# Designs tried in a protein design run: peptides against a protein of PDB entry 3T7K. Part 14

Target 1, 248 residues: chain A of PDB entry 3T7K
Amino acid sequence: KAEKILARFNELPNYDLKAVCTGCFHDGFNEVDIEILNQLGIKIFDNIKETDKLNCIFAPKILRTEKFLKSLSFEPLKFALKPEFIIDLLKQIHSKKDKLSQININLFDYEINGINESIISKTKLPTKVFERANIRCINLVNDIPGGVDTIGSVLKAHGIEKINVLRSKKCTFEDIIPNDVSKQENGGIFKYVLIVTKASQVKKFTKLINDRDKNETILIVEWNWCVESIFHLNVDFTSKKNVLYQKK

## One batch from the design tools (peptide; aimed at target 1 T150 W223)

Design b1_p12_5_s3 (made by RFdiffusion4, then SolubleMPNN; from b1_p12_5, 5 letters changed)
Fold by OpenDDE base, seed 4:
Structure b1_p12_5_s3 (fold): chain B 248 residues (1-248), chain A 12 residues (1-12)
Amino acid sequence: as target 1 above (248 residues)
Amino acid sequence: KEEEINKLLENA
């Protein structure tokens, strides 16, 4: 059926998109539309897998979904597009207007607001955002909204190698892992990096660390610190935004 | 259901 629909076009573009969707197309696509998209070099996947070499995300805007956050870790993210790209494309293809010899849809007209070339260019870097920031090992409280698995998965996608989940009520100093990174001359290296949810955790962890390891560097942040870092594909250590405690 | 990973509102 898709072949018959596409036969009216003299030339078909190959968009070469391997995409996931977030905040759009919840009901998926019918079999015919999937086949059409596939013939146009557009493959839509339900989930993010490294093996799929995803290069595109469809979303109506910047979202704080797992998929959106992870899409910024694609190698590279080639396109971040509004769902209207697919909508308009399929609409044009299904149009009975005989005079359409060509598909006239430009990907660049459908860019998600706020995902600019500066962001896209950073996805071509050989390192991930937290790797560049010398954050390899983090401590994550177990009561974090969204769950440790989801958040952990996002963080790992962005270069955090080890996520230590802290049981906030029961943890001791020995449960806190150091951020084991080689000392780089010009980078802020924090020995202890923690993502927490509340002020009581800040008090607890700062006390535990300072009592046992008095002279060490500590960074305690909110999840939003990670999100902002991901959205910018850069960690700004000069910003106090979403930083709950910092000891240099 | 796909959800945004948002900051907990302190008052929730």
Scores: peptide ipSAE 0.239, ipTM 0.753, DockQ to the pose 0.253
OpenDDE base, seeds 1, 2, 3, 5: peptide ipSAE 0.221, 0.220, 0.216, 0.207; ipTM 0.754, 0.754, 0.750, 0.750

Design b1_p12_5_s4 (made by RFdiffusion4, then SolubleMPNN; from b1_p12_5, 7 letters changed)
Fold by OpenDDE base, seed 4:
Structure b1_p12_5_s4 (fold): chain B 248 residues (1-248), chain A 12 residues (1-12)
Amino acid sequence: as target 1 above (248 residues)
Amino acid sequence: SDKEIEEKLENA
């Protein structure tokens, strides 16, 4: 059926998209449309796997979903597109206008607002955003909204190697792991990095660390600090936004 | 579901 539908076009584009969707196409696509998209070099995946070499995200806007956040870790992310790309494409293909010799849909017309070439270019870097920031090991409180698995998965996608989950009510200093990174000349390495949800945790962890490991560097942030860092593919250590405690 | 997890992050 897809072949018959596409036979009216003299030339078919190859978009070379390996994509996931978030915030759109919840009902998926019918078999015919999937086949049409496949013939156009558009493959939609249900989940993110490294083996699939994903290069595209479909979303209506910048989202804080796992898929969207992880898409910024693609190697590279080639395109971040609005769902209207697929909608308009399929609409054109299914249109009975006999004389459409070509599909006239430009990917660049469907870019997600706020994902510009500067962001896309950073996905070509050999390092991940937190790797560049010298954040290798973090402590994550177990009561984080979204769950430690999802949050941890996003963080790992962005270069954090080790996620230590802290049982916030029961943890001791010995449960807190250091951010074991080689000292680079240009400073900004925090020995302890923690993602917390509330002020009481800041107080607790600050005390535990300062009492047992005096004069060490500490960074305690909210999840939003990570999100903003991901959205910019850059960590701004000069910003106090979403930083709950910092000791240099 | 994956959808529920995504929605949780969006709302977090």
Scores: peptide ipSAE 0.062, ipTM 0.794, DockQ to the pose 0.709
OpenDDE base, seeds 1, 2, 3, 5: peptide ipSAE 0.060, 0.056, 0.059, 0.047; ipTM 0.794, 0.789, 0.792, 0.788

Design b1_p12_6 (made by RFdiffusion4)
Pose (drawn by RFdiffusion4):
Structure b1_p12_6 (pose): chain A 234 residues (1-94, 102-181, 189-248), chain P 12 residues (1-12)
Amino acid sequence: KAEKILARFNELPNYDLKAVCTGCFHDGFNEVDIEILNQLGIKIFDNIKETDKLNCIFAPKILRTEKFLKSLSFEPLKFALKPEFIIDLLKQIHQININLFDYEINGINESIISKTKLPTKVFERANIRCINLVNDIPGGVDTIGSVLKAHGIEKINVLRSKKCTFEDIIPNDVIFKYVLIVTKASQVKKFTKLINDRDKNETILIVEWNWCVESIFHLNVDFTSKKNVLYQKK
Amino acid sequence: PTLPLDEPFIPE
């Protein structure tokens, strides 16, 4: 059936996209539209799996979804495209000349896309390997944790902020000895006291979740930035 | 670019 639709074309391009959509196409398209995309070398997965080697993201804009943040750890991310690409493509299908250059997500330029080819992850490059994360983090620890691990963090230690003792805090073994992601000023006080009491001479970095988000969007941890840094001892 | 840092995180 989709072949009939495509039989009217002399030649079909191979767009070679393995993509997820975020902020768009939240189920699929109709079955015909889907089979057409595959015939054009466009495959859209429901969720991100490391072994599918996704290279593309469809999104109306830069988004703070798990999918968009994880797309910045594709190996490599080749295309970050507005949904209008698929829309214009299917509109024409129903010769093919829709191109991969008229549909960039504004704010995701080549300099950032290119960093996904780097042989390191953003937090791996920053020597942030093992972190503590408060259990009350917005988005929940499982998701935030998945995003941070997708960006080079190996150990996520979750702290029940009200209950945790110093012994629960894991060092950042790879440089900050202790890295914590927190929500409340009430947590900054408790943690600096605990660590200062028990490991006075060591280094600490305490940041908000937004510090990690900004680092991912830039694919760079800027240690000279005070933005979203709640406490540091270096 | 202007980043959506003032927006909530959305799990997907």

Design b1_p12_6_s1 (made by RFdiffusion4, then SolubleMPNN; from b1_p12_6 with P1M T2E)
Fold by OpenDDE base, seed 5:
Structure b1_p12_6_s1 (fold): chain B 248 residues (1-248), chain A 12 residues (1-12)
Amino acid sequence: as target 1 above (248 residues)
Amino acid sequence: MELPLDEPFIPE
């Protein structure tokens, strides 16, 4: 059926998109539209897998969803597009009135506001954002909203190798893992990195660490610190925003 | 506390 619909066009574009959707297309696509999109080089996946070599995200705006945050870890993210790209494309293709011999839709007209070329260019870097920041191992409290699995999966996508889940009420100093990175000559490495949800956790962990490792470097942040770092694809250690405790 | 993840946007 899709072939008959597309036969009216002399030339078909190949958009070469391997995409996921977030905040749009909840009902998915019908079989004909999926086939049409596939013939145009647009493949939409339900979930993110590294093996799929995803290069595109569809979303109405910048979102704090797992899919959106992980899309910024694509290698590279080529396009972050509004769903209107697909909507307008399918409308044009299904239109009986358009005597158009060609599809006249440019994907560059559908960029998500706030995802600029600077952000896209950083996805071409050989390293992930937290890798560049010398954050390899982190401690994550178990009571984090969204769950440790989802949050942990996002962090891993962005270069954190090891996530240690802390049971905040029962944890001891021995449960806290160090951020095991080689001292690079030019960068402050935090020995202990923690993501927490409450001020009481800051007090607890700072005490536990300082009582045992008084001279060690500590970074305690909120989840929003990670989100901001992901959205910018850069960790700004000069910013105090979303930093709850820092010891250099 | 701000939700860590946005809910899917349901288009009106």
Scores: peptide ipSAE 0.033, ipTM 0.607, DockQ to the pose 0.158
OpenDDE base, seeds 1, 2, 3, 4: peptide ipSAE 0.022, 0.022, 0.031, 0.022; ipTM 0.603, 0.606, 0.578, 0.607

Design b1_p12_6_s2 (made by RFdiffusion4, then SolubleMPNN; from b1_p12_6 with P1M T2K)
Fold by OpenDDE base, seed 2:
Structure b1_p12_6_s2 (fold): chain B 248 residues (1-248), chain A 12 residues (1-12)
Amino acid sequence: as target 1 above (248 residues)
Amino acid sequence: MKLPLDEPFIPE
């Protein structure tokens, strides 16, 4: 059926998209439309797997979903597109009134607002955002909204190698792991990096660390600090936004 | 505190 529908076009574009969707197309696509998209070089996956070499995200806007956050770790993310790209494409293809001999849909017209070439270019870097920031090992409180597995998975996608989950009420100093990175000459390294949810945790962890490991560098942030870092594909250590405690 | 993950919405 798809071949018959596409036969009216003299030339078919190859968009070369391996995509996931978030905040759109929750019901998926019918079999014919999936086949049409496949013939146009658009393959949509249900889940993110590294083996699939994903290069595209469909979303109506910047979203704080696992898929959207992880899409910024694609190597590279070639396109971040609004769902209207697919909608308009399929509308044009299914249109019997369209006299076009070719598909006339430019994917560049469907870029997600706020995901510009500066962001896309950073996904071509050989390193991940937290890797560039010298954050390898972090401590994550167990009561984080969204769950430690989901949050940890996003952080790992962005170059954090080790996620240590802290039982906030029961943890001691010995449960806190250091950020084990070699001192690079030009980068501020925090020995202890923690993601917390409340002020009582800041008080607890700062006391535990300062009492046992004096004069060490500490960074305690909210999850929003990580999200902003991901959305910009850059860690700004000069910003106090979403930083709960910092000791240099 | 903002939710860590946004719920998907349908733009259709």
Scores: peptide ipSAE 0.035, ipTM 0.606, DockQ to the pose 0.161
OpenDDE base, seeds 1, 3, 4, 5: peptide ipSAE 0.030, 0.032, 0.034, 0.034; ipTM 0.635, 0.617, 0.617, 0.615

Design b1_p12_7 (made by RFdiffusion4)
Pose (drawn by RFdiffusion4):
Structure b1_p12_7 (pose): chain A 234 residues (1-94, 102-181, 189-248), chain P 12 residues (1-12)
Amino acid sequence: KAEKILARFNELPNYDLKAVCTGCFHDGFNEVDIEILNQLGIKIFDNIKETDKLNCIFAPKILRTEKFLKSLSFEPLKFALKPEFIIDLLKQIHQININLFDYEINGINESIISKTKLPTKVFERANIRCINLVNDIPGGVDTIGSVLKAHGIEKINVLRSKKCTFEDIIPNDVIFKYVLIVTKASQVKKFTKLINDRDKNETILIVEWNWCVESIFHLNVDFTSKKNVLYQKK
Amino acid sequence: STFDNTPLDSDH
């Protein structure tokens, strides 16, 4: 059936996209539209799996979804495209000349896309390997944890902020000895006291979740930035 | 007090 639709074309381009959509196409398209996309070398997965080697993301804009943040750890991310690409493409299908250049997500330029080819992840480059994360983090630890691990963090230690003792805190073994991601000023006081009491001479970095998000959007951890840094001892 | 930990956007 989709072949009949495509039989009217002399030649079909191979867009060679393995993509997820975020902020768009939240189920699929109709079955015909889907079979057409595959015939054009466009495959859209429901969720991100490391072994599918996704290279593309469809999104109306830069988004803070798990999918968008994780797309910045594709190996490599080749295309970050507005949904209008698929829309214009299917409109024409129903010769094919829709291109991969008229549909960039504004704010995601080549300089950032290119950093996804780097042989390291953003937090791996920053020597942030093992972190502690408060259990009450917005988005929940499982998701935030998945995003951070997709960006080079190997160990996520979850702290029940009200209950945890110093012994529960894991060092950042790879440089900050202790890295914590927190929600409340109430947590900054408790953690600096605990660590200062028990490991006075060591280094600490305490940041908000937004510090990690900015680092991912820039694919760079800027240690000279005070934005979203709640406490540091270096 | 609580810091500005802007949550994840909704995918939908």

Design b1_p12_7_s1 (made by RFdiffusion4, then SolubleMPNN; from b1_p12_7 with S1M D11E H12T)
Fold by OpenDDE base, seed 5:
Structure b1_p12_7_s1 (fold): chain B 248 residues (1-248), chain A 12 residues (1-12)
Amino acid sequence: as target 1 above (248 residues)
Amino acid sequence: MTFDNTPLDSET
């Protein structure tokens, strides 16, 4: 059916998109529209898998969804597009009134506001944001909103190799893992990196570490520190925003 | 210390 619909066009673009959707297209697409999109080089996936080599996200705006945050880890993220791209594309294709010989829809007209070329360019880097920041191993409290699995999966997508889940009430110093990164010449490495949710955890972990491993470097942050780092694809160690405790 | 424990946005 799609072939008959597309046969009216003399030339079809190949957009070369492997995409996920977030905050849009909750009802999915019908089989014909999926086939049309596939013929235009647009493949939409339900979930993010590394093997799919995703390069695009559809969202109405910058969102704090798992998919949106993970999309910034794509290698590269080529396009972050508004759903209107698909809507307008399908409308143009299904339009019988316009004797359009060509599809006249440019991807660049549908960019998500706030995802600029500076962000896109950083997704071409050979390293992930936390990898560049020398954060390989983190400690995550078990009571984090969103759950340790979801939060952990986002962090792993961005270069965290090991996530240690801390039982906040029961954990001891021995339960805290060091950030096992070799000292690079340029940049402060924190031996202990922790994501926490409340002041009591800051007090607890700061005490446990300082009592047992004096003079070591500690970074205790909120989840928002990670989110901001992801949205900028850069860790700013000069910022105190969302930093709960820092010892250099 | 102000904690922002805002969860992830829902996909829906």
Scores: peptide ipSAE 0.352, ipTM 0.879, DockQ to the pose 0.670
OpenDDE base, seeds 1, 2, 3, 4: peptide ipSAE 0.348, 0.349, 0.350, 0.352; ipTM 0.877, 0.878, 0.878, 0.879

Design b1_p12_7_s2 (made by RFdiffusion4, then SolubleMPNN; from b1_p12_7 with S1M D11E H12F)
Fold by OpenDDE base, seed 3:
Structure b1_p12_7_s2 (fold): chain B 248 residues (1-248), chain A 12 residues (1-12)
Amino acid sequence: as target 1 above (248 residues)
Amino acid sequence: MTFDNTPLDSEF
């Protein structure tokens, strides 16, 4: 059926998109439209897998979804597009009125606002954002909104290798893991990195660490610090935004 | 100290 619909075009574009959708297309696509998209080099996946070599995300805007945050870890993210790209493409293809010899849809007209070339270019870097920031091992409180598995999966996609889950009410100093990174000469490496959800945790962990490791470097942040670092594909250690405690 | 514990956005 798709072949018969596409046979009216002399040339078909190959968009070379391997995409996921977030905040759009909840009902998916019918079999004919999936086949049309496949013939145009557009493959949509339900889930993010590294093996699929995803290069595109569809979303109406910048979103704080697991999929959107992980899409910024693609190698590279080539395109971040509004769902209107697919909608307009399928409308043009299903339109019987125009003897369109060619499909005239430009990907660049459908870019998500705020995902600029600077962000896209950073996805071509050989390192992940937290790797560049010398954050390898973190401590994550068990009561984080969104859950430790989802949050942990996003953080791992962005270069955090080890996530230690802290049982905030029961944990001791011995439960806190160090950020085991080799001292690079030019970067303030934090020995202890923690993501917390409340002021009582800041007070608890600062006390536990300072009582046992008085001279060590500490970074305690909110989840929003991680999100902003991901959205910018850069960690700004000069910013105090979403930093709850810092000791250099 | 203000905490913004904004969860992840839903896919829906």
Scores: peptide ipSAE 0.355, ipTM 0.877, DockQ to the pose 0.674
OpenDDE base, seeds 1, 2, 4, 5: peptide ipSAE 0.352, 0.352, 0.354, 0.351; ipTM 0.873, 0.875, 0.876, 0.876

Design b1_p12_7_s3 (made by RFdiffusion4, then SolubleMPNN; from b1_p12_7 with S1M D11E H12K)
Fold by OpenDDE base, seed 3:
Structure b1_p12_7_s3 (fold): chain B 248 residues (1-248), chain A 12 residues (1-12)
Amino acid sequence: as target 1 above (248 residues)
Amino acid sequence: MTFDNTPLDSEK
């Protein structure tokens, strides 16, 4: 069926998109439209898998969804597009009125607001955002909204190798893991990095660490610190935004 | 200290 619909075009574009959708297309696509998109080099996946070599995200805007946050870890993220790209494309293809010899849809006209070339260019870097920031191992409190698995998965996608889940009420100093990174010359390495949700946790962990090792570097942040770092694909250690405690 | 414990947005 798709072949008959596409036969009216002399040349078909190959968009070379391997995409996931977030905040759009909840009902999916019909079989004909999926076939059409496939013929145009657009493949939509239900879930993010590294093996799929995803390079595109469809979303109406910047979202704090798992998929959107993880899309910024694609290698590279080539396009972050509004769903209107697919909508307009399919409309043009299904249109009987226009003797269109060619599909005239430009990907660049459908960019998500706020995802600029500066962000896209950073996804071409050989390292992930937290890797560049010398954050390899973190401590995550077990009561984090969104759950440790989802949050942990996002953080791992962005270069955190080890996530230690702390039982905030029961944990001791021995439960806190160090951020074991090789001394790279140009970045302040924090020995202890923690993501917490409450002021009581800040007080607890700062006390536990400082009582056992007074000279160690500590970074305690909110989840929003991670989110902002992901959205910018850069960790700004000069910013105090979402930093709860810092000891250099 | 205001903690913003805003959860992840829903995929839906």
Scores: peptide ipSAE 0.368, ipTM 0.881, DockQ to the pose 0.672
OpenDDE base, seeds 1, 2, 4, 5: peptide ipSAE 0.364, 0.366, 0.367, 0.367; ipTM 0.880, 0.881, 0.881, 0.882

Design b1_p12_7_s4 (made by RFdiffusion4, then SolubleMPNN; from b1_p12_7 with S1E D11E H12K)
Fold by OpenDDE base, seed 5:
Structure b1_p12_7_s4 (fold): chain B 248 residues (1-248), chain A 12 residues (1-12)
Amino acid sequence: as target 1 above (248 residues)
Amino acid sequence: ETFDNTPLDSEK
């Protein structure tokens, strides 16, 4: 029993972690280890749900997984930790050789490389990255690699409220939704925001919009534009990287 | 015609 194993310690830390794992612990944990972790204030979830108030991600490095990208939307993301934190913790607890009266593992020693305090601090903001960028409604082509559901879920986690899926070969102008946001004095608002996968789609959508709604603002980007925005928790509208078409 | 864009990493 976990209680018997932990009884050797005079004081137990409470790490207060509600975490998901990505790129690690594929085999999960045995029942005893889960109980041990729970007693230390570490709860690991299989999936991300807002109701769970997740605050931690375990990963060996920065990954472009659904879970990792969504973890940057946690409110806040308190810790992004290497799996070695759990490994070392469990090793110390199960060790019969170490007459340790205390658990001496600091979670701050296990930070994922590249997730710095600047990134963590941005997760404390009251808004999501795309919300701050005045992107509320987007158009997403149906042939996007990874699937519209997964990609859409990531985008929604980061503040996009409405995702309109476009059937690229059959869609008309009427199928394209505007980005319905109030004009803010200090920020450029794009009326039409689209994520596309092909050059032909850029040509098609630019023509459809410009022919029917002249002089409106358009932003057409690759999925990588979204990913980079998420990894930085900031949208840089001055960058042309991963921007396929922009009309201000 | 499709952009060389890695969608998402697998969970490994």
Scores: peptide ipSAE 0.368, ipTM 0.880, DockQ to the pose 0.856
OpenDDE base, seeds 1, 2, 3, 4: peptide ipSAE 0.365, 0.364, 0.367, 0.368; ipTM 0.877, 0.878, 0.878, 0.877

Design b1_p12_8 (made by RFdiffusion4)
Pose (drawn by RFdiffusion4):
Structure b1_p12_8 (pose): chain A 234 residues (1-94, 102-181, 189-248), chain P 12 residues (1-12)
Amino acid sequence: KAEKILARFNELPNYDLKAVCTGCFHDGFNEVDIEILNQLGIKIFDNIKETDKLNCIFAPKILRTEKFLKSLSFEPLKFALKPEFIIDLLKQIHQININLFDYEINGINESIISKTKLPTKVFERANIRCINLVNDIPGGVDTIGSVLKAHGIEKINVLRSKKCTFEDIIPNDVIFKYVLIVTKASQVKKFTKLINDRDKNETILIVEWNWCVESIFHLNVDFTSKKNVLYQKK
Amino acid sequence: SDIYLPESHIEN
């Protein structure tokens, strides 16, 4: 059936996209539209799996979804495209000349896309390997944890903020000895006291979740930035 | 599933 639609075309391009959509196409398309995309070398997965080697993301803009943040750890991310690409493509299908250059997500330039080829992850480059994360983090620890691990963090230690003792705090073994991601000023006080009481001479970095998000969007941890840094001892 | 991750500002 889709072949009949495509039998009208002398030659079909191979777009070679393995993509997820975020902020768009939240189920699929109709079955014909889907089979057409595969015939054009475009495959859209429901969720991100490391072994599918996704290289593309469809999104209307830069988004803070798990999918958009994780797409910045593709190996490599080759295309970040507005949904209008698929829309214009299917409109024409129903010769093919829709191109991969007229549909960039504004704000995601080549300099950032290219960093996904780097042999390291953003937090791995920053020597942020093991972190503590408060249990009350917005988005929940499982998701925020998945995003951070996708960006080079190996150990996520979750702290019940009200209950945790110093012994629950894991060092950042790879440089900050202790790295914590927190929600409340009430948590900054508790943690700096606990660590200062027990490990006075060591280094500490306490940041908000937004600090990690900015670092991912830039694919760089800027240690000279005070933005979203709640406490540091270096 | 996909989840929007909201901004997290320090709560005083």

Design b1_p12_8_s1 (made by RFdiffusion4, then SolubleMPNN; from b1_p12_8, 7 letters changed)
Fold by OpenDDE base, seed 3:
Structure b1_p12_8_s1 (fold): chain B 248 residues (1-248), chain A 12 residues (1-12)
Amino acid sequence: as target 1 above (248 residues)
Amino acid sequence: SDTELPDVELEK
């Protein structure tokens, strides 16, 4: 059926998209539309797998979903597109009144606001954002909203190798792991990096570390520090935004 | 899951 529908076009574009969707297309696509999209070089996956070599995300805007955050770790992310791309494309293809011999949909007209070429270009870098920031091992409090597994998965996608989950009420200094970085790349190296949710945790961890390991470097941040770093694919150590405690 | 991760400010 898809072949019959597409037969009216003398030339078909190959968009070469391997995509996931977030914040859109919750009901999926019918079989005919999936086949149409496939013929146009658009393959949509349900989940992110490294083996699929995903290069595209569909979303209405920048979202704080696991899929969106992880899409910025694609190698490379070629396109971040609004769902209207697919909607308009399928609409044009199914239109019987349109005597168009060619599909006239340009990907660049459907870019997600805020995902610019500078961000896209950074996905071509050989390193991940936290790797470039010399953050390999972090401490994450167990009571973080969103859950340690989901947040941890996002952080790992962006170059954090080890996530130590801290039981915030029960942990001692010995439970806190150092950020073991052998190679100094760009930015300062913090011996202890922690993501926390409460002011009481800041007080607790700063005391524990300063009492037991004096004069060491400490970075304590909110989850939003990570999110902003991901959205920009850059860690700005000059910014105090979402930084709760910093000792250089 | 298509749930947005929380935008939570530090709780006092």
Scores: peptide ipSAE 0.409, ipTM 0.886, DockQ to the pose 0.813
OpenDDE base, seeds 1, 2, 4, 5: peptide ipSAE 0.406, 0.406, 0.404, 0.401; ipTM 0.885, 0.885, 0.884, 0.879

Design b1_p12_8_s2 (made by RFdiffusion4, then SolubleMPNN; from b1_p12_8, 9 letters changed)
Fold by OpenDDE base, seed 4:
Formats: structure tokens, sequence, C-alpha cells
Structure b1_p12_8_s2 (fold): chain B 248 residues (1-248), chain A 12 residues (1-12)
């Protein structure tokens, strides 16, 4: 069926998209449309796997979903596109108008607002955003909304190698892991990096660390600090936004 | 359905 539909076109583009969708296409695609998309070099995956070499995200806007956040870790993210790209594409293909010589849809017309070339270019860097920020090991409280697995998976996708889950009510100083990074000349390295959800946790962890390791650097942040860092593919250590405690 | 990870405000 797809071949018959596509036979109307003299030339077919190859978009070379390996994509996931978030915030759109909840019902998926029918078999014919999947085949059409495949013939156009568009493969849509249900989940993110590194082996799939994903290079595209479909979303209506910037979203705080696991898929969207992880898409910014693709190597590279080639395209971040609005779902209207697929909608218009399929609409044109299914149109009963006379033989169209070609499909006239430009991917650049469907870019997600806020994901510009500056962001896309950063996905070509050999390092991940938190790796560049000298954040290798973090402490994450176990009561974080969204769950430690999801949050941890996003953080790992962005270069955090080790996630230590802290039992916020029961943890001691010995449960807190250091951010073991080699000293780089120009980067503020925090020995202890923590993501917390409560003011009481800030108080607790600052006390535990300062009582036992008095002269060490500490960074305690909200999850939003990570999200903003991901959305910009840059950590701004000059910003106090979403920073709960900082000791240099 | 993909769930947006919450914007968590600090609580006590």
Amino acid sequence: as target 1 above (248 residues)
Amino acid sequence: MDVELPDVELIE
C-alpha cells in the first residue's frame, strides 16, 4: 500500500531521521504511515536506546520529559522538530492532487522553538554537559519526584557516571560520595554535589559535610538546576538560580 | 504517556 501511494512522486527525499516522539503522536502511527515514513528515511522508535543512534526528537515545544531531556544528549542531535513536520508530510503524501514531482517540506521550517543551532552544535561536542562541568559523581535524594531511576537515567545520559542515592532520613556523612574528578585548572570543582528536594535536606547535608570535611567545596542544587543546564547544554556556575547552597 | 518531570519547589 505504501509503495502505491509513494509511486505518485518522481523523487523521494531521504530525511535520515532516527527519532523519538514526546508530547505528540500518543496513538502512534498506522502501519501504512510507518512504512511511508520508513521509505522517506524516517524511523520512529518507542524508546531511547544508545544502539539506535537516535538523531531526532519530535515534540510540540521544549518539554521536561525524559525523552526530551535525553534527546539533548544524542550524538549529535541533528533535528528537534515539531510534530507538524510529520503531519504536513503525511498530508501531502496522502493528498489526491495530481502527480507531485517532489515532496516540498523543509525540516528547518519545523524547528522546535528554543532549540537553535547553538544548542544543536553543542550536541556535536565530544563531552556531555555535566562532564564539561566536572560533575562525575552526584548524590541524589531518594524522595525526588519523578523517581531516582528516571532522574538518574537523564543525568547519566548527560555525562554523570555515578549516582549515589541518599536515604535522606537515615543517611550519614559516610553515605555521601565525593565528586571524584581530576583537578582542571580553569573549572570550579565541587567535591560534593547533591540534588535535593527539601530545605531540611540542605541543612542536614551542609551540616554533615561541614562537620566532617570542613574545608571542602559543596554544591547543593534543585533538579531544575540540572534541567536548565541540559536545556542550554551548559552549566552556568555564575548563576544562583536553583542553587540551594554553594561553598567554593 | 510521557510525563514531564516536575518542577519541584523546596519544601521543609
Scores: peptide ipSAE 0.358, ipTM 0.870, DockQ to the pose 0.735
OpenDDE base, seeds 1, 2, 3, 5: peptide ipSAE 0.356, 0.356, 0.357, 0.351; ipTM 0.868, 0.868, 0.869, 0.866

